# Designs tried in a protein design run: peptides against a protein of PDB entry 3B8E. Part 47

Target 1, 230 residues: chain A of PDB entry 3B8E
Amino acid sequence: PFLIFIIANIPLPLGTVTILCIDLGTDMVPAISLAYEQAESDIMKRQPRNPKTDKLVNEQLISMAYGQIGMIQALGGFFTYFVILAENGFLPIHLLGLRVNWDDRWINDVEDSYGQQWTYEQRKIVEFTCHTPFFVTIVVVQWADLVICKTRRNSVFQQGMKNKILIFGLFEETALAAFLSYCPGMGVALRMYPLKPTWWFCAFPYSLLIFVYDEVRKLIIRRRPGGWVE

## One batch from the design tools (peptide; aimed at target 1 F171)

Design b2_p23_6_s4 (made by RFdiffusion4, then SolubleMPNN; from b2_p23_6, 19 letters changed)
Fold by OpenDDE base, seed 3:
Structure b2_p23_6_s4 (fold): chain B 230 residues (1-230), chain A 23 residues (1-23)
Amino acid sequence: as target 1 above (230 residues)
Amino acid sequence: EEKEKVREEALKLLELARKLIEE
């Protein structure tokens, strides 16, 4: 998110503090929980990997898969960001290059896509209104990401949800998102204004997309053992 | 009912945030 902010010179979609909350608050417990996941039921049926050839390919594939998932997460967040700004009169095309004027406290007549003038304070309210939904979108998408990361080959339906620590991690992540979204003072402290409950559902299609994508990937791996998708 | 409570709390927070920005 921050990279796109710099490259596209758009208003900041996600604050640095919110990024820290994601990295340290929402991701840590879920990541630790994966260390306690039970081995896949079919692990003993797998042929021994060739340490010279299979390790490098698997690392690249894992990196690509996580990179793709990360891109889908970012797309979900940016979609929410652009929708909110569009609802407030700023179309995506108009946001390109707007950062300089947007962040200038002395410019109080920044025009939206419809010619309405926005004061600095009004612009910052809209910006901070985007932070919370973006954050929540990432959290909701991370639910799917965490669940799919449980296994490399088996479907979640085959492996099941036996890891209680992972379930706790999902709960903690959700609770933290709710706390940051609805706790008094978060608007001032974290520049995260309260979120309408309806925005929680904006991320669900992306979570579903990730889930379906991974299940299809795993299905392909199961049907073609030793393929380039492993 | 829980959704409405969360909505009300969120609105209160928005109002508080607005007041703090106006100060």
Scores: peptide ipSAE 0.008, ipTM 0.253, DockQ to the pose 0.036
OpenDDE base, seeds 1, 2, 4, 5: peptide ipSAE 0.000, 0.007, 0.006, 0.000; ipTM 0.261, 0.263, 0.244, 0.293; seed 2 fails the geometry check

Design b2_p23_7 (made by RFdiffusion4)
Pose (drawn by RFdiffusion4):
Structure b2_p23_7 (pose): chain A 230 residues (1-230), chain P 23 residues (1-23)
Amino acid sequence: as target 1 above (230 residues)
Amino acid sequence: VVTLVVLVVLLFVFVVVVASFLS
């Protein structure tokens, strides 16, 4: 959101105060719950891990996330940001350009008249809007994320999805999102109510992408002992 | 599969309920 905000100088898809809602807020309970996760095999049947090699935060870890599911999770939220506008004057292939505030009115685009009080709005279909969706879009995939980061070998099936806390940590997250996106007024610090009708589900198309993917490879992993590139 | 589908449906329904309540 901040990166592409510079390359193509488009409107800020995600705010800073808006980021401190995934860390010390929403993703919180989910990851804590990840811990209550149980065995995945008879571990008391394997030499002790050699602390010289198999680190905790391996770098394959980074690949399988920071550059793989952080992306298809990236596109999903970097999509809703578009159709959060298209239904207000989004430039499907346009917009790529600054948007002053002291401008107050003077300019708009794609058949419109945006500015002043609609400048609080020219930055409201984004502020109290686009951001907040690019938020719920995050959590949206954080489901298939939280349900894939529950094994590095077994399918959600071969390992029943019964992490009581996590299952009942999901609502415990999703709810924070909506109880926060429809906060009777805590929209001053955060953003405004994103139309329940669609503004949510739009990110859900991608979550199904995440899931099946890591779900597949794990088979490639199992169906192949010392699985090749994967 | 059914359990998974049910969970997803419940999540949707819950969001609908929460959103409708707050609206």

Design b2_p23_7_s1 (made by RFdiffusion4, then SolubleMPNN; from b2_p23_7, 19 letters changed)
Fold by OpenDDE base, seed 1:
Structure b2_p23_7_s1 (fold): chain B 230 residues (1-230), chain A 23 residues (1-23)
Amino acid sequence: as target 1 above (230 residues)
Amino acid sequence: DEELKKLLEELVKLLEEITDKLL
């Protein structure tokens, strides 16, 4: 997110507070849950492979898989961001290079894509309005990520949802997202303005995409053990 | 509610300050 913010010179899509809420609030319980996840049925049954070749392959593949998942997560967040800004009159093409004027407190006549002028305060409200939906999008995408990370090779349908800590993590993330989105005072305290219920659904296609992607990946791994996708 | 809001604002401010020092 931050790299695209710098490169595209667009208004900030994700605030520091929302980043901290993701890293500390939403990722901690899931990360703990994964540590207590039951070993995949295949991991304990695999014969010891060559530790030098298999570590390097696994590190590259883990890096690629997490990189791809992280990219899909970022795309989901940016999609939600662009939808919200477009609903407020700022089309994605108009956001390119707008940051300098957007962040200038002395410019109170920044035009949207329809020629409407926006004050600095109004722009900041819209910017902060994007933070909550971006965060919620990440949480909803993380549901899929947590479910897929539960298994390396087996389908979620084969492994099931037996880890109570993982289930608790999903509820905790959702509860935190709901709390941050709808609790009175969060708009002022955390600069997280209330989320329209419709914006929760902006993430669902990306969660589904991650889920389908991982199931396809796992299917390929099951069919072609030792392939470059493992 | 107002006290909680103030505490959260202070926490946010602290986190922003930490972030600004780290970045």
Scores: peptide ipSAE 0.007, ipTM 0.311, DockQ to the pose 0.022
OpenDDE base, seeds 2, 3, 4, 5: peptide ipSAE 0.006, 0.000, 0.007, 0.000; ipTM 0.303, 0.185, 0.300, 0.213; seed 4 fails the geometry check

Design b2_p23_7_s2 (made by RFdiffusion4, then SolubleMPNN; from b2_p23_7, 18 letters changed)
Fold by OpenDDE base, seed 2:
Structure b2_p23_7_s2 (fold): chain B 230 residues (1-230), chain A 23 residues (1-23)
Amino acid sequence: as target 1 above (230 residues)
Amino acid sequence: DEELKKLLEKLKELLEKIAEELL
């Protein structure tokens, strides 16, 4: 997210504290939940045929899969960001190069895509309004990530939702997202303004995309054991 | 257990950083 912010010179989609909340609340807690679930996963049950080569291949493939999931998560967050800005009059094309004027507190006449002028305070309200939905989008996409990471090869429908720790992790990250989104003072403390409940649904297509992606990946692994996707 | 400890330590460090930024 921060690299795209620098390269595209767009308004900041995520604050530093929001990034830390993602890293801690959405990456760390799920990782702990998954560490406890590894005992039930097929990942631990498969002895490598060659401990040196198969371990390295598996680690590379897991790293690539998580890298791809992370890219889909980022795309989901940016989609939500661009939708909110577009609803407030700022089309994605107009945001390119706008950061310099956007962050300048002395410029109070920044024009949107429709010629409406925005004060610095109004722009910062819109910017901070994007932080919470971006975060919530990451959380909703991570629901799919947690569910798909339960198994390496089996469909979620085959393995089922028996792990109470996974269910607890899903509840905890959702409760954290709700707390950060609706608790009084989070707008000042975290630059995360209250989220309209409808914006939770903006992430669902990307959550579904990750789910479909992983089910297709798992299907390929099941059909072609020892393939490059394994 | 060692990975969990490392994760917990990283979590603690990050929580401390968040606390330092909030405070």
Scores: peptide ipSAE 0.006, ipTM 0.279, DockQ to the pose 0.031
OpenDDE base, seeds 1, 3, 4, 5: peptide ipSAE 0.000, 0.005, 0.000, 0.000; ipTM 0.258, 0.267, 0.170, 0.186

Design b2_p23_7_s3 (made by RFdiffusion4, then SolubleMPNN; from b2_p23_7, 18 letters changed)
Fold by OpenDDE base, seed 1:
Structure b2_p23_7_s3 (fold): chain B 230 residues (1-230), chain A 23 residues (1-23)
Amino acid sequence: as target 1 above (230 residues)
Amino acid sequence: SEELQKLLEELLELLEKIADELL
């Protein structure tokens, strides 16, 4: 998200606090859950033919898979961000290069895509309004990521959701997302304005996309063990 | 509470300062 913010010179889609809430709130319990996850039945049973080459291939493929999943997560967040800004009059094409004027407190006549002028305060409210939906989008997409990360090769339907810590993590991140989105005072304290309930559903296509992508990936790995996808 | 809000704001300001130094 931050790299796109710099490169595209768009208003900040995700605040530092929301990043911190993701890193501490949504990643900590899942990371613990993964540490206590029962090893896949296939990982423990299959000795690597060559521990050095198979580790390197596995590390590259894990890195590639996480990179792809992270990219889909970011796309989901940016989609939500662009839709909210568009609903407020700022079309994605008009956001390109707008950051300098957007962040300038002395410019109170920044025009939207329809020629409406926005004060600095109004722009910051819209920016902060994007933070919560972006965060929630990441959380909803992370549901799929957490579920798929339980297994490298096995389908989620085969492994099941027996890890109580993972279930607790999913509950915790959802509860945190709901708390940050709807708790009174979060708009002032964390600059996270209340989320319209409809925006929760904006993430579901991306969550489903990640789930389908990973199930297809795992299916390919199962059919072609030792392939470039593994 | 107003105190919790103030503490969160202070934490936010601190995090923003750290971010501004790192970025």
Scores: peptide ipSAE 0.007, ipTM 0.279, DockQ to the pose 0.022
OpenDDE base, seeds 2, 3, 4, 5: peptide ipSAE 0.005, 0.000, 0.000, 0.000; ipTM 0.268, 0.183, 0.162, 0.171

Design b2_p23_7_s4 (made by RFdiffusion4, then SolubleMPNN; from b2_p23_7, 18 letters changed)
Fold by OpenDDE base, seed 1:
Structure b2_p23_7_s4 (fold): chain B 230 residues (1-230), chain A 23 residues (1-23)
Amino acid sequence: as target 1 above (230 residues)
Amino acid sequence: SKELEELLKELIELLNKIAEELL
């Protein structure tokens, strides 16, 4: 998100505090859950033929898979961000290069895509309105990520969701998302304004996409063990 | 960097199309 913010020179889609809430709130329990996850039946049973090369290949492929999943997560967040800004009159094309004027407190006549002028305060409200949906989108997409990360090769349907820590993590991140989205004072404290309930559903297509992507990936790995996807 | 910028532009154009269809 932050890299795209710099490169595209768009208004900041996700605040620093929200990033910290993701890193500390949504990643900590999942990371613990993964540490206590039961080893996959195939990982424990399959000794690497060459521990050095197979480890390096595995590290590259894990990095690639996480990079791809992270990219889909970011796309989901940015989709939600752009939809919210578009609903407020800022079409995605108009946001390109707008950051400098957007962040300038002395410019109170930034025009939207329809020629409406926005004050600095109004722009910041819209920006902060995007933070919560972006965060929630990440959480909803992370549901799929957490479920898929517990298994490298096996389908979620084969492994099941027996890890109580993972289930607790999913509950915790959802509860945190709900708390940050709807608790009074979060707009002042964290610059996270209340989320319209409809925005929770904006992430579901991307969550499903990640799930389908990973199931297809795992299916390919099962059919072609030692392939470039593994 | 240039390839990423082009990809971002394409993505933004796609998002614009989606936004225009949804709004």
Scores: peptide ipSAE 0.000, ipTM 0.201, DockQ to the pose 0.025
OpenDDE base, seeds 2, 3, 4, 5: peptide ipSAE 0.000, 0.000, 0.000, 0.000; ipTM 0.251, 0.223, 0.198, 0.217

Design b2_p23_8 (made by RFdiffusion4)
Pose (drawn by RFdiffusion4):
Structure b2_p23_8 (pose): chain A 230 residues (1-230), chain P 23 residues (1-23)
Amino acid sequence: as target 1 above (230 residues)
Amino acid sequence: SVVVVVTVVLFVVLVVLFVVSNV
């Protein structure tokens, strides 16, 4: 959101105060719950881990996330930001450009008249909007995320999806999102109600991508002992 | 059991909120 905000100088898809809603807020309970997760095998049947090699935060970890599911999770939220506008004057292949505030009216695009009070708006189909969706879009995929980060070798099937806390940590999250996106007014600090009709589901298309993917590979992992590149 | 209760409560609260928000 901040990165592409510079390369193609488009409107800020995600705010800063908006980022402190995934960490010390929404993703919180989910990860804590990840811990209550149980065994995945008879571990008391393997030499002790050699602290010289198999680190905790391996770098393959980074690959399998910081550059793989952080991306297909990236596109999903970096998509909803578009169609959050298209239904208001989004430039499918346009927009790419600054958007002053002292401008107050004077300019718009794609057949419109945006600015003052609609400048609070020219930055409201984004502020109290686009951001908040690019938010729920996050959580959206954090589901398939939270349900894949529940094993590194077994399918959600070979390991029943019964982490009581986590299952009941999901609504514990999703709810925070909506009870926060429709907060009777805590929209001052955060953003505004994103149209329940669609503004949500739009990110859900991608979540199904995440899932099946890591779900597949794990087979490639199992169907192949010392799986190749994966 | 407690987590389930809490989740149910939150669910009810959210349903109420959505209902109020569509009124």

Design b2_p23_8_s1 (made by RFdiffusion4, then SolubleMPNN; from b2_p23_8, 19 letters changed)
Fold by OpenDDE base, seed 1:
Structure b2_p23_8_s1 (fold): chain B 230 residues (1-230), chain A 23 residues (1-23)
Amino acid sequence: as target 1 above (230 residues)
Amino acid sequence: EEVEKRAKELLEKLEELLKKLLE
């Protein structure tokens, strides 16, 4: 997200405070929960890996898969960001290069895509209004990430949801997201303005996309062992 | 420059989608 902010010179989609809340709050318990996941049903049936050949190939393929998932997460966040700004009169193409004028406190007549002028204060309210939905979008997409990380080869339907700590992690991150989104004073303390409940659903297509992508990937791995998709 | 061009094309497509969603 921050790289796109720099390259496209758009208003900041995700603040530093929200990033800290993700890294320290929502990601910690879920990450720990993965340490308690039950072994995959076929893990004991796998032949010993050749340390010289299999390790390097697997590391590159795993890195690529996680990179792709991370890109889908970022796309989900940016989609939510662009939807909110579009509803407030700022179309995506108009946001390109707008950051300089957007962040200037002395410019109080920045025009939206429809010719409406926005004060600095109004622009910052809209910017901070994007932070909460972006954060929530990441949390919702992380539900899929946690579920898919349970196994490397087996479908989630085959492995099941036996890890109670992982389930607790999903509830904890969701509860934290709700707290940060709706608790009074968060707008002042964290610059996270309240979120309309409808915005929670903006992330669902991307969460589903990640889930389907990983299930298809795992299906390909099961059908073609040793392929580049591992 | 090519990345920027592709980004603009993607944003134009996104705008069309957003217009359809907001109508």
Scores: peptide ipSAE 0.034, ipTM 0.375, DockQ to the pose 0.018
OpenDDE base, seeds 2, 3, 4, 5: peptide ipSAE 0.000, 0.013, 0.013, 0.031; ipTM 0.216, 0.282, 0.262, 0.371

Design b2_p23_8_s2 (made by RFdiffusion4, then SolubleMPNN; from b2_p23_8, 18 letters changed)
Fold by OpenDDE base, seed 2:
Structure b2_p23_8_s2 (fold): chain B 230 residues (1-230), chain A 23 residues (1-23)
Amino acid sequence: as target 1 above (230 residues)
Amino acid sequence: DEVEKRAEELKKKLEELFEELEK
């Protein structure tokens, strides 16, 4: 998110502190939950043909899969960001290059896509309004990620939801999202203003997309063992 | 009204401080 902010010169979609909360807060419990997930029976039964090359290939493939999921997560967050800004009069195209003027405290007449002038304070309110739903979007997408990452090849429907630690991770992540979204003072501490409950649903299409993506990926892996999609 | 105004001013100052920390 921060790299896109710099490259596109758009208003910051997510504060650095909030990013740290994602990295240190929301990712840790899911990662632990995945560490305690039972290895797929097929993973344990497959003797590596070549321990060095097969490990390297598998690690690369896992890294690529996580990278792809991370990209989908980022896309979900940015979608929510752009929707909120568009609802407030700032179309995505208009945001390109706007950062310099957006962040300038001395400019109080930044125009939106419809010619409405925005004061610095008004702009910052809108910016901070984006932080919470961006974060929530990431969390909701991570629900799908957590569910899908517990398996490498088997469908979630085949493996089931028997891991209590996984369920706990989902609950904890949701509770953290609710806390950060609705606890008084988070607007000041984390630049996360309270979020309307309706915005939680904005992430659901992306959560579904990740779920479908992973199921399709796993289906391809099952049908074409040794393919590049592994 | 004065308390609300002071609270808003404090909020603004805090926001400015956070912006400086992110730079």
Scores: peptide ipSAE 0.006, ipTM 0.292, DockQ to the pose 0.022
OpenDDE base, seeds 1, 3, 4, 5: peptide ipSAE 0.000, 0.000, 0.000, 0.000; ipTM 0.252, 0.190, 0.269, 0.236

Design b2_p23_8_s3 (made by RFdiffusion4, then SolubleMPNN; from b2_p23_8, 19 letters changed)
Fold by OpenDDE base, seed 1:
Structure b2_p23_8_s3 (fold): chain B 230 residues (1-230), chain A 23 residues (1-23)
Amino acid sequence: as target 1 above (230 residues)
Amino acid sequence: DEVEKRARELLKKLEELLKKLLE
C-alpha cells in the first residue's frame, strides 16, 4: 500500500498507525494459531530426495504462492479504497498526482472529479474514512488466507475447521477490527473513522477469490504431483 | 514514466468499472 502511495502520488490509503495495528494485532494471533494446526500427514512424512535442492525449491514455490495471495490481499484493499473515494466524488484517475495538493493545509479548494471543492479538513476526513475499510478489508481477506494455510495439498473441505485456536484467532482479529471500526474516539486516536457495515462486504469477493485460487491450486497439485504449482 | 503510464491505464479501467458499479 505504501509503495503504491509513493509511486502513484495518491492520497494515503492506509495510515502508519493502521499498518501497526495490522502487524501487531491482526497478523500476530492468527500466525500463532497456525503453529497449532494439525499438520498434513503426507507433508510431514515426505522426505526430500535431495535435502539441499528440493527443500529450496519447495520453499520458493511456497513463497511464490504466498506472495500471490499477498498481492490479491493488497488489491482487495485498494479496491475498497477506490470505491470509497469514488463514492465521495474522487475517481481513480483524478487521484493520480493529487497527493501534493491533498496534503497541503493551505489549499482548501481541491476539486473532485465532479468539480466540487474540498477543504483540507474534509479531505482528511475522507482519507481517514478509507483507513478503516482498508484495514477491515485486509482482515476479511486474511480469513481466507488463514484458512487456506491450514493445509498445503488437502482441500479445506477435507481437513475441516478442527483447530479451535485458529477459530479463536479469526474471532480475535474480527473483534479487533470491529473495535477499531466502531469504538468512539478511534477517529482521533488512530485516525480510523467508523465503518458502515456494508463496507465489510467489499472484501468478500477477494476472500472468495483467494479461497478459490488456493483450492484450484491444491486440486492441480493433487492431480499432477511434482508440477510447477506445487 | 512507463510505470505511471501503465498505472493510469489500469486506473482508467478501474474507473470504468467503478462507474458501472456505482450506477
Scores: peptide ipSAE 0.049, ipTM 0.515, DockQ to the pose 0.018
OpenDDE base, seeds 2, 3, 4, 5: peptide ipSAE 0.000, 0.024, 0.000, 0.042; ipTM 0.229, 0.380, 0.216, 0.450; seed 2 fails the geometry check

Design b2_p23_8_s4 (made by RFdiffusion4, then SolubleMPNN; from b2_p23_8, 18 letters changed)
Fold by OpenDDE base, seed 4:
Structure b2_p23_8_s4 (fold): chain B 230 residues (1-230), chain A 23 residues (1-23)
Amino acid sequence: as target 1 above (230 residues)
Amino acid sequence: DEVEKRAEKLKEELKKLFEELEK
């Protein structure tokens, strides 16, 4: 998210504090959950034939898969960001290069895509209105990520949701998202204004995309054992 | 509290503005 902010010179889609809340609040419990997850029945049965090459290949494949999932997560957040800004009169094309004027407190006549002038205060309200939905979108997409990370080879439908720690992690992430979105004072403290319930649904297509991607990946792995996708 | 009240007022004004733009 931050790299796109720098490259595109767009208004900041996600605050630094919100990023920290994601890293500390949403990623830690899931990581612990995965550590306590019972090894997939197939992972434990296959002795590494070549522990050096198989570890390197597995690490590369895991890193590629997580990298791709992370890109989908970021795209989900940015989609929500662009939808909110478009609803407020700022089309994505108009946001390119707008950051300098957007962040300048002395410029009170920044025009939207329709020629409407926005004061600094109005712009910051819109910006901070984007922070909460972006955060929530990431959390909802992370639900899918957590579920798919449960298995390397088996379908989610085959493995099932047996891990109580995973379920707890999902609940904690959701509770944190709800707290940050609706608790009074979060708009001032975290620059996260209250979220309309409709914005929770903006992430669902991306969650579905992650599920489909992972199931297709796993299907390829099952059909081509020992392939480069493993 | 004053900043929150001001933010709420601005949010309401923005909401009204958007409702006017949707008409």
Scores: peptide ipSAE 0.007, ipTM 0.324, DockQ to the pose 0.028
OpenDDE base, seeds 1, 2, 3, 5: peptide ipSAE 0.000, 0.000, 0.000, 0.000; ipTM 0.253, 0.222, 0.201, 0.200; seeds 2, 5 fail the geometry check

## One batch from the design tools (peptide; aimed at target 1 I165 F168 A175 A178)

Design b2_p24_1 (made by RFdiffusion4)
Pose (drawn by RFdiffusion4):
Structure b2_p24_1 (pose): chain A 230 residues (1-230), chain P 24 residues (1-24)
Amino acid sequence: as target 1 above (230 residues)
Amino acid sequence: SVVDVVVVVVSVVLFVAAVVVVFS
């Protein structure tokens, strides 16, 4: 959101105060719950891990996330940001340009008249909007994320999805999001209510992508002992 | 077990609260 905000100088898809809602806020309970996750095999049947090699935060870890599911989770939220505007004057292939504030009216685009008070709005279909969606979009995928980061070898099936806390940590997250996106007013610090009708589901298309993917490979992993590139 | 019950309750309450807020 901040990166592409510079390369193609488009409108800020995600705010800073808006980022401190995934860390010390929403993703919180989910990950804590990840811990309550149980065995995945008879571990008391394997030499002790050699602290010289198999680190905790491996770098394959980074690949399988920082550059793989952080992306298809990236596109999903970097999509909703578009159709959060298209239904207001989004430039499907346009917009790519600054948007002053002292401008106050004077300019708009794609057949419109945006600015002052609608400058609080020219930055409101984004502020109290686009951001907040690019938020729910996050959590949206954090589901398939939280349900894939529950094993590194077994399918959600071969390992029942019964991490009481986590299952009941999901609502415990999703709810925070909505009870926060429709906060009777805590929209001053955060953003505004994103139309329940669609503004949510739009990110859900991608979550199904995440899931099946890591779900597949795990088979490639199992159907192949010392699985190749994966 | 207590923790599980608490978490379930909390999660249900939050969900209900969120639904109520959304359709208010």

Design b2_p24_1_s1 (made by RFdiffusion4, then SolubleMPNN; from b2_p24_1, 22 letters changed)
Fold by OpenDDE base, seed 2:
Structure b2_p24_1_s1 (fold): chain B 230 residues (1-230), chain A 24 residues (1-24)
Amino acid sequence: as target 1 above (230 residues)
Amino acid sequence: DKLEEEARKRALELLELALKLINE
């Protein structure tokens, strides 16, 4: 999020402290849950290969998987961010380069995509309004990511939901999201304003799309082993 | 403004750290 913020010079989509809460709070339990996930049936059936080469390949694959998860999460968050800003009159294209004027407290006439002028206070309210749903979107996307990352090749329906730690992780991150979204003082502490319950559903289509995409990907991998989709 | 700049700097550092961890 911050990389895009800097490169595109857009308004800040997510606060630094909130990012830390994601990295340290929401990601740890899911990561632990994945560590305790049962081995895939296909992995257990694999013939022993060269341990040195296999370790290197596995490390690369794990690194890529984590990188992909991070990218998917970022995309989900930014989707919600752009939707909220668009609803408030700021189209994505208009946000490019706007940060300089957006963050300047002395400029109280920043125009949206429709020519409406926004004061500094109004802009900051909109910005902080984006933080909570961005975070919630990350959590909702993590539900799908956590489920799909249980297996590399097998369908989630084949592997099942037997990991109790996974289930606990899902509840924990959801509870954390609810706490950060609705607890008094979070607007001051984390610049996260209370979120309307409706926004929880904003991420669901995106989460579903990721889930479907991953299942299709896994299906292709099973049918065409050694393909480029691995 | 100073606080925001400092926060931005810290955020960049954290991002760099995260990227490093992902690449390891």
Scores: peptide ipSAE 0.010, ipTM 0.258, DockQ to the pose 0.019
OpenDDE base, seeds 1, 3, 4, 5: peptide ipSAE 0.000, 0.007, 0.007, 0.005; ipTM 0.204, 0.241, 0.265, 0.234

